# Peptides against a protein of PDB entry 5OOQ, part 169

Target 1, 227 residues: chain A of PDB entry 5OOQ
Amino acid sequence: YREDVRQVVTHPANALSFLQPGRLVEISVNGKDNYGWGAVVDFAKRINKRNPSAVYTDHESYIVNVVVNTMYIDSPVNLLKPFNPTLPEGIRPAEEGEKSICAVIPITLDSIKSIGNLRLYMPKDIRASGQKETVGKSLREVNRRFPDGIPVLDPVKNMKIEDEDFLKLMKKIDVLNTKLSSNPLTNSMRLEELYGKYSRKHDLHEDMKQLKRKISESQAVIQLDDL

## One batch from the design tools (peptide; made by RFdiffusion4, then SolubleMPNN)

Design b2_p25_5_s3 (from b2_p25_5, 7 letters changed)
Fold by OpenDDE base, seed 1:
Structure b2_p25_5_s3 (fold): chain B 227 residues (1-227), chain A 25 residues (1-25)
Amino acid sequence: as target 1 above (227 residues)
Amino acid sequence: MIKVFVFDSVSEEEKEELSKIIPLY
């Protein structure tokens, strides 16, 4: 269910309006490279100049440039290309005991694990000397002030996602969380079974929902392009 | 001082809670 929520939240129709400069986002690239919380620089629609007819999934159709402060120091950051989400080999977060540096990395929406309820005041020119490090210091300070984690945008209350199926999903999660709090062991098995049943239903409904969302989202994306 | 601000979609209650933890601008 968490992944289902993430898919809805990170969809362009929902996410792009919250990816203003300085927006905090939690970043996981390729499901393995966790950079933690970064700050949005900007975003753009993904355009393949070599193949203008290239069709991307909704979650891969936009590139978000983010400042991270967890880049491994020996990563070949000089090989990073703005708006190219295909990261060079060796680009990775620092592991425990390794030194990190600040870097701007291009990611897809699919690499966003969570969208924070906070926005940093960003330098006007992030590419200027020392500006990434300033943002990096800000990120460290924010993390220090939120030891229990940076607050996440509420999909319904904050993001105003009013899709009926999404609301049903959220209600189900709430029910499951309530049940888990009362009986964690029995509920974990039931959660897996429920998740399995809903995952199968969700797979079928996701296809239909993705189509319905694509229609509604196409309109929202067009509106964003006009802005 | 690090400037942080909460997005307009956030409720006033949430803004108040956040302001207790980090300076909001």
Scores: peptide ipSAE 0.043, ipTM 0.630, DockQ to the pose 0.704
Fold by OpenDDE base, seed 5:
Structure b2_p25_5_s3 (fold): chain B 227 residues (1-227), chain A 25 residues (1-25)
Amino acid sequence: as target 1 above (227 residues)
Amino acid sequence: MIKVFVFDSVSEEEKEELSKIIPLY
């Protein structure tokens, strides 16, 4: 059920308005490479210049650039290309005992495990020397201050996801936090219906400009602390 | 110096709780 919630939360119709620069997101690439919490730089709709007719799933249709501080030091980070979510071979998080560096990696929405309640103030030019490392230090400090984990956006209270089927799912999860035994297939079908509703309501192509505006309008940001 | 922000989508109660965890300098 956590995966079902994740699918709804990370759907473009819900997630994009919360992917402002500096937004903390928990990152898992291909379900294997856990980078932990990173900070959003920017995002864009995925465009295949070689194949303009390429159709992506909703969760693969956008690319999010994120700063991580857990990149393995010997990873070929120089081969990383902005807005290319196909990561080069050898790009991976550092394991225990390995040294890590800060890097900007392009990910899909499907690689977002959680969206945090916190946002870092991002440097204007993240590519400038030392700026990624500054963000990396801030990420470490945030993690230090939240030993029990960085607060995650509440899908209902914070993200205002009010779909009836989703609310039912959340209630079931609350009840089933004792027994996650419900049939994954039934939940998957409901998720597809939810996605269908989101996809129909949001002409995602026109909505990106409007979404950027909505992101700007949602910028009522209260400064919490200086790090 | 990097600043940390809480969005308005977070309830006032949650903001207060977060403020307790992240010491205000």
Scores: peptide ipSAE 0.049, ipTM 0.661, DockQ to the pose 0.493
Fold by OpenDDE base, seed 3:
Structure b2_p25_5_s3 (fold): chain B 227 residues (1-227), chain A 25 residues (1-25)
Amino acid sequence: as target 1 above (227 residues)
Amino acid sequence: MIKVFVFDSVSEEEKEELSKIIPLY
């Protein structure tokens, strides 16, 4: 059931409006490489210049550039290409006892485990010398301040996902958490089809940019100057 | 100095819980 919720939350129709610069996201690449919490730099619709006819799934149709502070120090980070989510061999998070560095990596929406209810103030030029390390220090401080975990956006209360099928799924999960009785029916495929139809009907990228700006102006409830 | 936006802490309950962890402005 957790995967069903993740599929809905990370769908472009829901996620893109919350991927402002500095938004914290929890990252797992290919279901195995856990980078922990990173900070969003930007995102763009995935375009294959070599194969313009390439068709991507909804969860692979956008590329999100994120700063992570858990990159293995000997990873070939010089081979990373902006807006190419196919990572070079050897790009991985540091294991226990290994040293890590800060890096900007391109990921798909499918690599997002959760979206945080926090947004860092980002440097204007993240590619400038020392800027990614500044973000890395901020990420460490945030993790220190939240020992029980970084707050995650509530899909209903915060993200305002009001789809009837999703609300039914959430209700089933809530009932199961209280009763520990039956397995919830998977609704992820049906919901993906519904939102996929929406994504095909509208220029979702432009719509989400407008929504993202509106959210940034209206939902910045609390500002913290010093963590 | 690290600046952070906290979004969607609309409920007083959420504000109270966050205030236990970090200073809110």
Scores: peptide ipSAE 0.056, ipTM 0.640, DockQ to the pose 0.418
Fold by OpenDDE base, seed 2:
Structure b2_p25_5_s3 (fold): chain B 227 residues (1-227), chain A 25 residues (1-25)
Amino acid sequence: as target 1 above (227 residues)
Amino acid sequence: MIKVFVFDSVSEEEKEELSKIIPLY
């Protein structure tokens, strides 16, 4: 069920409007490489220049550039290609006892475990000298201030996902957290229906432009000046 | 150093709760 929720939350129709610069996202690449919480730099629709007709899944159709502070120091970060989510061999998080560095990595929406309810103020030029490290320091500070974990966007309250099937899914999860009674198989069919709804409602290409505009709009925020 | 971060897409109640976790100086 948690994976089902993740699939809905990270669907472009829901996630993109919350991928503003500085948005915290929890990152897991290929289900193995956990980078922890990173900060969104930007995102773009995935384009294959070699195969313009390439069709990606919804969760792979966008590339999100994120700053992470957990990159293994000896990772070949120089081989990273912007907007190429196929990471070079050796690109991995630092393990315990290893030194880490800050890096910008391109990921797909499918690599997002969760979307935080926190947005960092981002430097204008993240690629400028020292800027990634600045973000890295901010990430460390945020993690320090949230020892129990960075607050995650509520799919209903914050993301305003009001789909009835999703709401039912959420209710089932709540019930299951209290009573392990219902079989996970019943939710898989609903998930397909949910995906179908999201896919039909959004021309994601046009939506991206609109979403970028919406992302720039002022939101009700509490601003914290101390990091 | 990035000195500003924002809690967005939250209710006023949630903002208040978050502000308790990360005090405004």
Scores: peptide ipSAE 0.039, ipTM 0.684, DockQ to the pose 0.429

Design b2_p25_5_s4 (from b2_p25_5, 7 letters changed)
Fold by OpenDDE base, seed 5:
Structure b2_p25_5_s4 (fold): chain B 227 residues (1-227), chain A 25 residues (1-25)
Amino acid sequence: as target 1 above (227 residues)
Amino acid sequence: SMKVFVFDSVSEEEKEELSKIIPLY
């Protein structure tokens, strides 16, 4: 059921309001390239200038630029283009024993494994010399301080996802209390119905604004200084 | 000191749990 939760959490109607600059997200590209936790730079709706009629799935309809500190050092990072989620060949995480560097990569919402309940203070200009490395240092420090894992946003308590079907799903997961790597009981119809509710009811931009306000009214902010 | 991290959307219970791991400001 973990994947089912991920599908709901990473849907634009839920995720976008939590993709502020500096938000930590756990990244897996194309289901194979695990970059670990990165920091959000910005996001935008995916636009195909060559084919304006192109239709993307909800999870592919936005591009998120993220800083990662696990890029393989010999990856062709100069070929990366902001807001182009089709990554050049050779762009990959460093493997065991390989050196890594910091990079900004464009990903889709579908590449987000988890959204952290933590934001980094981001440089104003991430493209300036040395700024990505600063973020990389912060990411290392976060990982050091959370050896058991970075805190993840609670879909109900933090993200305020209150759909009845989703709540039932969460209850089932709580009862099972297991880390499921697969969804043997995946109800695709149920997920589509959930997505339909999000898509039909909402102008995403206006709804995002409303959601941000609602979250701001109910959230507590904790600041951590450099120790 | 320079601020590094911001924890948001947390309950009092979550603050307590986080305080066990790192100092909160």
Scores: peptide ipSAE 0.077, ipTM 0.729, DockQ to the pose 0.404
Fold by OpenDDE base, seed 4:
Structure b2_p25_5_s4 (fold): chain B 227 residues (1-227), chain A 25 residues (1-25)
Amino acid sequence: as target 1 above (227 residues)
Amino acid sequence: SMKVFVFDSVSEEEKEELSKIIPLY
């Protein structure tokens, strides 16, 4: 069920409105390479110049550039190409006992584990010398201040995802968490249908506009002074 | 110093709870 929620949350129709510069996101590449929490730099529609006819899934159709502070120090970061989510061999997070560095990596929406309810104030030029390291320090500070974990956006309350099937999914999860021994209705089959409905019914542009309007109405900005 | 913004708090109660965890400078 958590994966099902993740798929809905990270769908372009829902996620893109929350991928402003500085947005914290938790990153897992290929389900194995966990970079932890990073900060969004920008995003763009995925374009394959070599193969313009390339068709990507909804979750692979956008590239998000993120600053991470957990890149293995000996990773070939110089081979990273902006907006190319196919990472070179050797690009990986640092393991226990290894040194890490800050890097900007391009990821797909499918590599987002969660979206945080926090944004960092990002430098104007993240590629300037020392800027990504500044963001890296801020990420460490945020993690220090949230020892129990960085607050995650609520899909319903914050992201205003009002799809009936999604709401039913959330209710099922809540029931399961409350240890009500109701038989886990293995409705795993309904998620593909749910995704199929999202992909077919929603004009991403209109959905984003509607989501932005809904968010603007309920946003309370707490400015946290200088970390 | 990098400013951190908490966006999309739904209620004043949530703001207050977050303010307890994050020093509002």
Scores: peptide ipSAE 0.085, ipTM 0.716, DockQ to the pose 0.473; fails the geometry check
Fold by OpenDDE base, seed 2:
Order: sequence, then structure tokens, then C-alpha cells
Structure b2_p25_5_s4 (fold): chain B 227 residues (1-227), chain A 25 residues (1-25)
Amino acid sequence: as target 1 above (227 residues)
Amino acid sequence: SMKVFVFDSVSEEEKEELSKIIPLY
């Protein structure tokens, strides 16, 4: 069920409006490389120049550039290609005891484990010298401030996902968590239909620029001097 | 340097909880 929730949350129709610059996202690439929480730089519709007619799944149809502070120091970051989510061999997070560096990596929506209810202040030019490290420092500070974990966007309360089938899914999860039911609840929901609804809600391609700039109306601003 | 953090779509209850961790402005 958690994966089902993730699929809904990370669907472009839901996620893109929350992928503003500085948005924190929890990153797992290829289901194995956990980079932890990173900060969104930007996103773009995935385009294959060699095959312009290429069709990607919804979760792979956008490339999100994220700053991570957990890149293994000896990773071949110079081989990273902008907007290419197929990461070169050797690009990986640092393991315990290894040194890490800050890097911007292109990921797909499918690599997002969670979307945080927090945005960092982002430098205008993340590629400028020292800017990634500044973001990295901010990420460390956020993690320090939230030892129990960075707050995740509530799909219903924050993201306003109000689809009935999704709400039913959420309720089922709540029931499972609360009642400690040993019996798995049958998932009778048609996830494909749910995804289909999302795909039809917006012309994601046309709205992409607007989505990049969208800011939630209800905001709490925190200024930290000691970063 | 001052860094600004923005919590989006935060309820009043969430703001209260967050304020316990980080001062909200």
C-alpha cells in the first residue's frame, strides 16, 4: 500500500506542482541507491533527441534535477549528463565511512521516495562555485533540525489529492496501522484507473512552466541564521 | 548567512508543531 501511495504522490499530475526549486525530496535511484533528502533544482519534460517520438511512462516522463549531499566523493560526477537519468556506472551515494560531496543529479519521478513539506532557499546559479555546497550545508542543517525525519507532504491535507479511490487507499492504510490487523486488506482499487484520471487532469506539458513556479498559498517561513 | 525555509500547505496544527522545532516567522 505504501508503494501505491508513492505511485500516486509521485505521479506528474500530483508531484510537479510541488517540485519547486528548493523542495526537499527523498531520493532512491534504481531502488538501491539511497541518496537521502535532496533539494530540487528544477525539472523538465523528458525529451529524447534521438527519438523525439519516444513515449515514457508517467513516472519517467520528467527529469528532476536535485542537489544531493551524499554523493560518493570518488564517483565520476564529471560523466553526469544533464537531464539524463541513466546515471553512469560508479555514480552512487557514499557508504558509511566514505566521504561525500554535493552533486546535482538528474532523476525521474520514480526515484522520489517522498516529497518533503519543506523548501530550501536555493541559489540562483546552482552551478556556480560553492553553491552546491551551500545547499548541502542547508540540507545538513535541516536534517539536524528534524532528527525524527523531515516532514513529508500529506497527500490529502497538503497535496490536496482528493480522488475517492486514493482516499479509500489512505483509509485502508490507516486502518491497517491502527487496528494492527494481521490480515491484509484486499486492494480492490483500480490503480490504473486512478493514474488515468491524473493523466487527464492537466496538460502537463503545457503547464510545466507554471508548475515550476507554483508556490503553495499556505506557507510558514523560517529564517535560520546559523547555516 | 540567513537561510529561508518554507513549509508549504501547513495547517495551523502543523505550524504549532513545527514551531517547537524551528521558530516560525
Scores: peptide ipSAE 0.053, ipTM 0.683, DockQ to the pose 0.481
Fold by OpenDDE base, seed 3:
Structure b2_p25_5_s4 (fold): chain B 227 residues (1-227), chain A 25 residues (1-25)
Amino acid sequence: as target 1 above (227 residues)
Amino acid sequence: SMKVFVFDSVSEEEKEELSKIIPLY
């Protein structure tokens, strides 16, 4: 059920408006390589110049560039290509006892485990020398201040996901947390049908700029000084 | 030093919970 919620939250119709520069996201590449919390640099629609006819799933149709501070030090980071989410062999997070470095990696939406309710103030040029390390220090400070975990966006209260079927899913999950005896997905709509509603609702590329502005205007900003 | 912004925590309850962890200004 947690995976079902993740699929809805990370769908482009819901996630893209919250992927502003500096947004914290929890990253797991291919469900195996856990980089922890990183900071969004930018995102773009995935375009295959070599194969313009390539069709991607909704969760693979956008590339998100993120700063991580958990990259294994001996990873071939020089082989990373912007806007190519197919990572070179050897690109992985540091294991316990290994040294890590900061890196910018391209990921897809399906590599996002959680979207945080925090946004870092990002440097103007993240590619400049020392800038990604500054972000890395800020990420460490955020983790220090949130020992119980970085706060995650509430899909309903914060992200304003108001789809009736999703609300029913959330209600069922809430009931299960109180009563372990009921299967919350009993008679739930198929995920494919639920995603189909999101895909039909918005031409995401055109509507996203307007949605981002509307959300930014309605959001209360709490500023935390001096990490 | 880097500034951090908390977005979407608009309820008084959410502000109170966050204030227990970090000083909010």
Scores: peptide ipSAE 0.083, ipTM 0.708, DockQ to the pose 0.425; fails the geometry check

Design b2_p25_6_s1 (from b2_p25_6, 8 letters changed)
Fold by OpenDDE base, seed 1:
Formats: C-alpha cells, structure tokens, sequence
Structure b2_p25_6_s1 (fold): chain B 227 residues (1-227), chain A 25 residues (1-25)
C-alpha cells in the first residue's frame, strides 16, 4: 500500500506542482541507492534527442535535478550529464564511515520516495562555486532540527489529492496502522518481555530467599557446634 | 512452557511480518 501511495504522489499530475526550487525530497535511486533528503533545483520534461519517439512511463517522463549532500566523495561526479537520469557507474551515496560531498544529480520521479513539507532557500546559480555546499549545510541543519524525520506532505491535506480510490487507499492504510499500533501482538510482546523480566525478578527473589535460609541454617549449625 | 512460548513468539513475529509487508504494499 505504501508503494501505491508513492506511485500516486509521485505521478506528474500530482508531484510537479510541489517540485519548486528548494523543495525537500527523499531520494532512492533504482531502489538501492538512498541519498536521503535532497533539495530540488529544477525539473524538465525528459527529451531523448537520439530517439525522439521514445515513450517513457509517466514516472520516467520528467527529470528532476536535486542537490544531495550524501554523494560518495570518490564518485565520478564529473561524468554526470545534465538531464540524463542514467547515472554513470560508481555514482552512489556514501556508506557509513565514508566521506560525502554535495552534488547535483538528475533523477526521475520514480526515484522520489517522499516529498517534504519544507523548502530551502535556493541560490539562483547552483552551479556557481560553493553554492552546492551552502545547500548541503542547510540540509544538514534541517536534518539536525528534525531528528524524528522531515515532515512529509500530506497527500490529502497538503497536496489535495481527492481521487476516490486514493482516499479509499488512505483509509485502508490508516485502519491498518491503527491495527498495528493497537496490535495485541505488540502488546503481547511487551507483556511477554515484562513477564520475562518479572519472572526473572521473581526467580532472583526466590534464589535470594533460599540463600538467606541457607545462611541462617548454617549460622544455626555453627551456633549448635559452639553449644 | 518454553516450547509454547517459542511458538507464541514465532506466531507473533510472523504476524507482525505479514502486517508490515501489507503496510509496505
């Protein structure tokens, strides 16, 4: 169901009006390369100059340029072609312990995991020296301010998606989330953990009582031997 | 008692996994 929601949210008819410069978007390329939250520079309709008759899916029909601050430092960023969403080999996010740099990458709508309810101030010329790094600093500051996650646009309240089937989908998800949160299984696991802790405490208390009895009995025997 | 607890844990884990998978759909 989350993927279905993502498909609707990232459809050009819904997404493009919210891809203003500075809009925060969560980026996952090819379902593998998670760049985290980036900032939109601009977008354009995908044009294949070599094959003008190329038909793209709705989610692949636009290219979004985004600033990310999680690009692996040794990635061949110089091989990036503007408005070419087919990324060169070696273009990837930094892993844990690796150094990252700021980069502008072209992505498709299909690479958007979520659209944030925040916009950064974007410089007029992002290609100018130091501008990407400025945006990168802003992204770090936003992540610092929102440790529980950047707020996501509400598809209904914010994006005003009023499709009946979509609303039904959202209601189903809400019901499922409520069931998960109210899931007696989560409560049961917590109860089991609590019961396990209680049982261990009880066992330890019984062991302590038995040890105290043994000590008392041993002291009584010593007193009898001294009688 | 331990076997029943392990079986209960497995059932809960499987149920949670199914629910999580359904929520991811």
Amino acid sequence: as target 1 above (227 residues)
Amino acid sequence: MEAEEEERKKIIEEANKEIEEELKK
Scores: peptide ipSAE 0.007, ipTM 0.250, DockQ to the pose 0.015; fails the geometry check
Fold by OpenDDE base, seed 2:
Structure b2_p25_6_s1 (fold): chain B 227 residues (1-227), chain A 25 residues (1-25)
Amino acid sequence: as target 1 above (227 residues)
Amino acid sequence: MEAEEEERKKIIEEANKEIEEELKK
């Protein structure tokens, strides 16, 4: 059920308007590489220059560049290709006891585990020397301030998702959580169906491009000192 | 800062509204 919510929240129609520079996102790549909370640099529609006719799923149709502070120090970060979400072999988060560094990684929306209700100050040029490390320090500070976890955006209250299909999805989740359903799998399938309807209902790719521009114009940030 | 946050909020709300309107079609 949490996955169903995640699918809706991370759908381009919902997520992109909240992926402003500095937005905190929790990152899990390929379902195994947990980078923890990172900060959004920017995002762009995924374009395959070799195959312009390539069709991506909704959750793979955008690339989000994020700063993480949990990259394994010996990861081949020099092999990272901008806007290529297919990460080189060896790109991984640091394990316990390993040293980490800050890096900018390109991820898909599908790699977003959650969207935080916080937005860090982002340097204008994150690729400049020392800038990603500054963001890394800010990430550490945020984690320190929120030992119980970074606040996650509420899909309804914060994200203002009022889509009927989504609301139905949420209602069903709530019902399932309360009724101790005898068959969670069957109920999950129904939720997936609802999500499917939601996802297939509209192609908002072009609209998202326009919204991206509007989002980029906003420089409003939450300073850590104001937290 | 508050003004900037409010502006940001407005942008987000507007964007979401536009998306929702498209989703209702």
Scores: peptide ipSAE 0.000, ipTM 0.286, DockQ to the pose 0.033
Fold by OpenDDE base, seed 4:
Structure b2_p25_6_s1 (fold): chain B 227 residues (1-227), chain A 25 residues (1-25)
Amino acid sequence: as target 1 above (227 residues)
Amino acid sequence: MEAEEEERKKIIEEANKEIEEELKK
């Protein structure tokens, strides 16, 4: 269920309006590289100059530039290419006991674990000397102020996601969370089963949307050829 | 393609019904 919620929340139709400069986002790249909370610099639609006909999934169709303060100090940050979410080898977060630095990394929407209900003040020129470090200090201060975690945007109350299926999912999660608070073990198994079913449903729905888009694009191309 | 979309719609509708029934319990 959490992954399904994440897929809905991070979909361009929902996420982009909340990716203003300074928006806090929790970052996990390729499901393994956890950078923690970072701050949004900007975002852009992903364009492949070498292959303009490249079709990206909805979650890979935008690139978000984010400031992180957890980059491993010996990472080859100089090899980072703006608006290229394919990170060079060796770009990783610092492990326990390692030193970290501030960096701006390009990520896809799929690398957003959660969207925070907070925004930092962002410098106008984040690439200027010392600016990313200033944001890094602000990130440390926010983490210090919120030891129990940075507040996450409520998908319904804050993001105004009104999809009926999503609302049903959220209600189910709320019911399960309420039940988990009373009986953690039995409710966790049921949540996992329900999450599995919803994940499949969501995957099917996304596949349908992709198919509809492909059909629409194919029809548009056919109409252009028939004109 | 249309048949696959209809089948997916049916699966989604069935899943929604199951979720609604579980929410009523």
Scores: peptide ipSAE 0.005, ipTM 0.313, DockQ to the pose 0.014; fails the geometry check
Fold by OpenDDE base, seed 3:
Structure b2_p25_6_s1 (fold): chain B 227 residues (1-227), chain A 25 residues (1-25)
Amino acid sequence: as target 1 above (227 residues)
Amino acid sequence: MEAEEEERKKIIEEANKEIEEELKK
């Protein structure tokens, strides 16, 4: 059930409007490398310059740049390529007892475990000297203030996901959280079917492009008001 | 339900304000 909700929440049609600069996201790369909570820098549509005809899945069709403060200190961070979510070998989070550093890593939407209901103030130039470390300090402070975990966006109340099939899923999850009796496998198969129908009904690419424009315009307005 | 949502919203707004103030220091 949690994975089914994650698939809907991290779909471009739902997630992109909440990936503003400074948005907190919980990061798990390839289901193995848990970086914890990071902060969004920006996002872009994934384009393969070598193979323009490359088709990506919905969850792999965008690259999100995120600041993490849990990168292993001896990771080859100099080999990180902008807009390449295929991370070099040796790029990993620090284990317990290891030293960590701040880094900007490119991830796909599929690497987002959860989207937080908090947004950090982001420096204008995150690539400038010392700016990543400033964000890293802010991330540590947030984790200190929320020992029970950073608040996650509510898919219905906050993200306004009003799809009838999704609402039915959420109701089932609520019932299951109270009653352990339902088979998770039957519900996951039905969700995949419902998600497939939802993705086909919307020209998701056009909607995503419009959403990206609206986000960019709103960000420009906020930056002008903060000047 | 509405009261809990308002309280949660208030907590988040206060937390964001405190974080922004600490970043300005």
Scores: peptide ipSAE 0.000, ipTM 0.270, DockQ to the pose 0.127

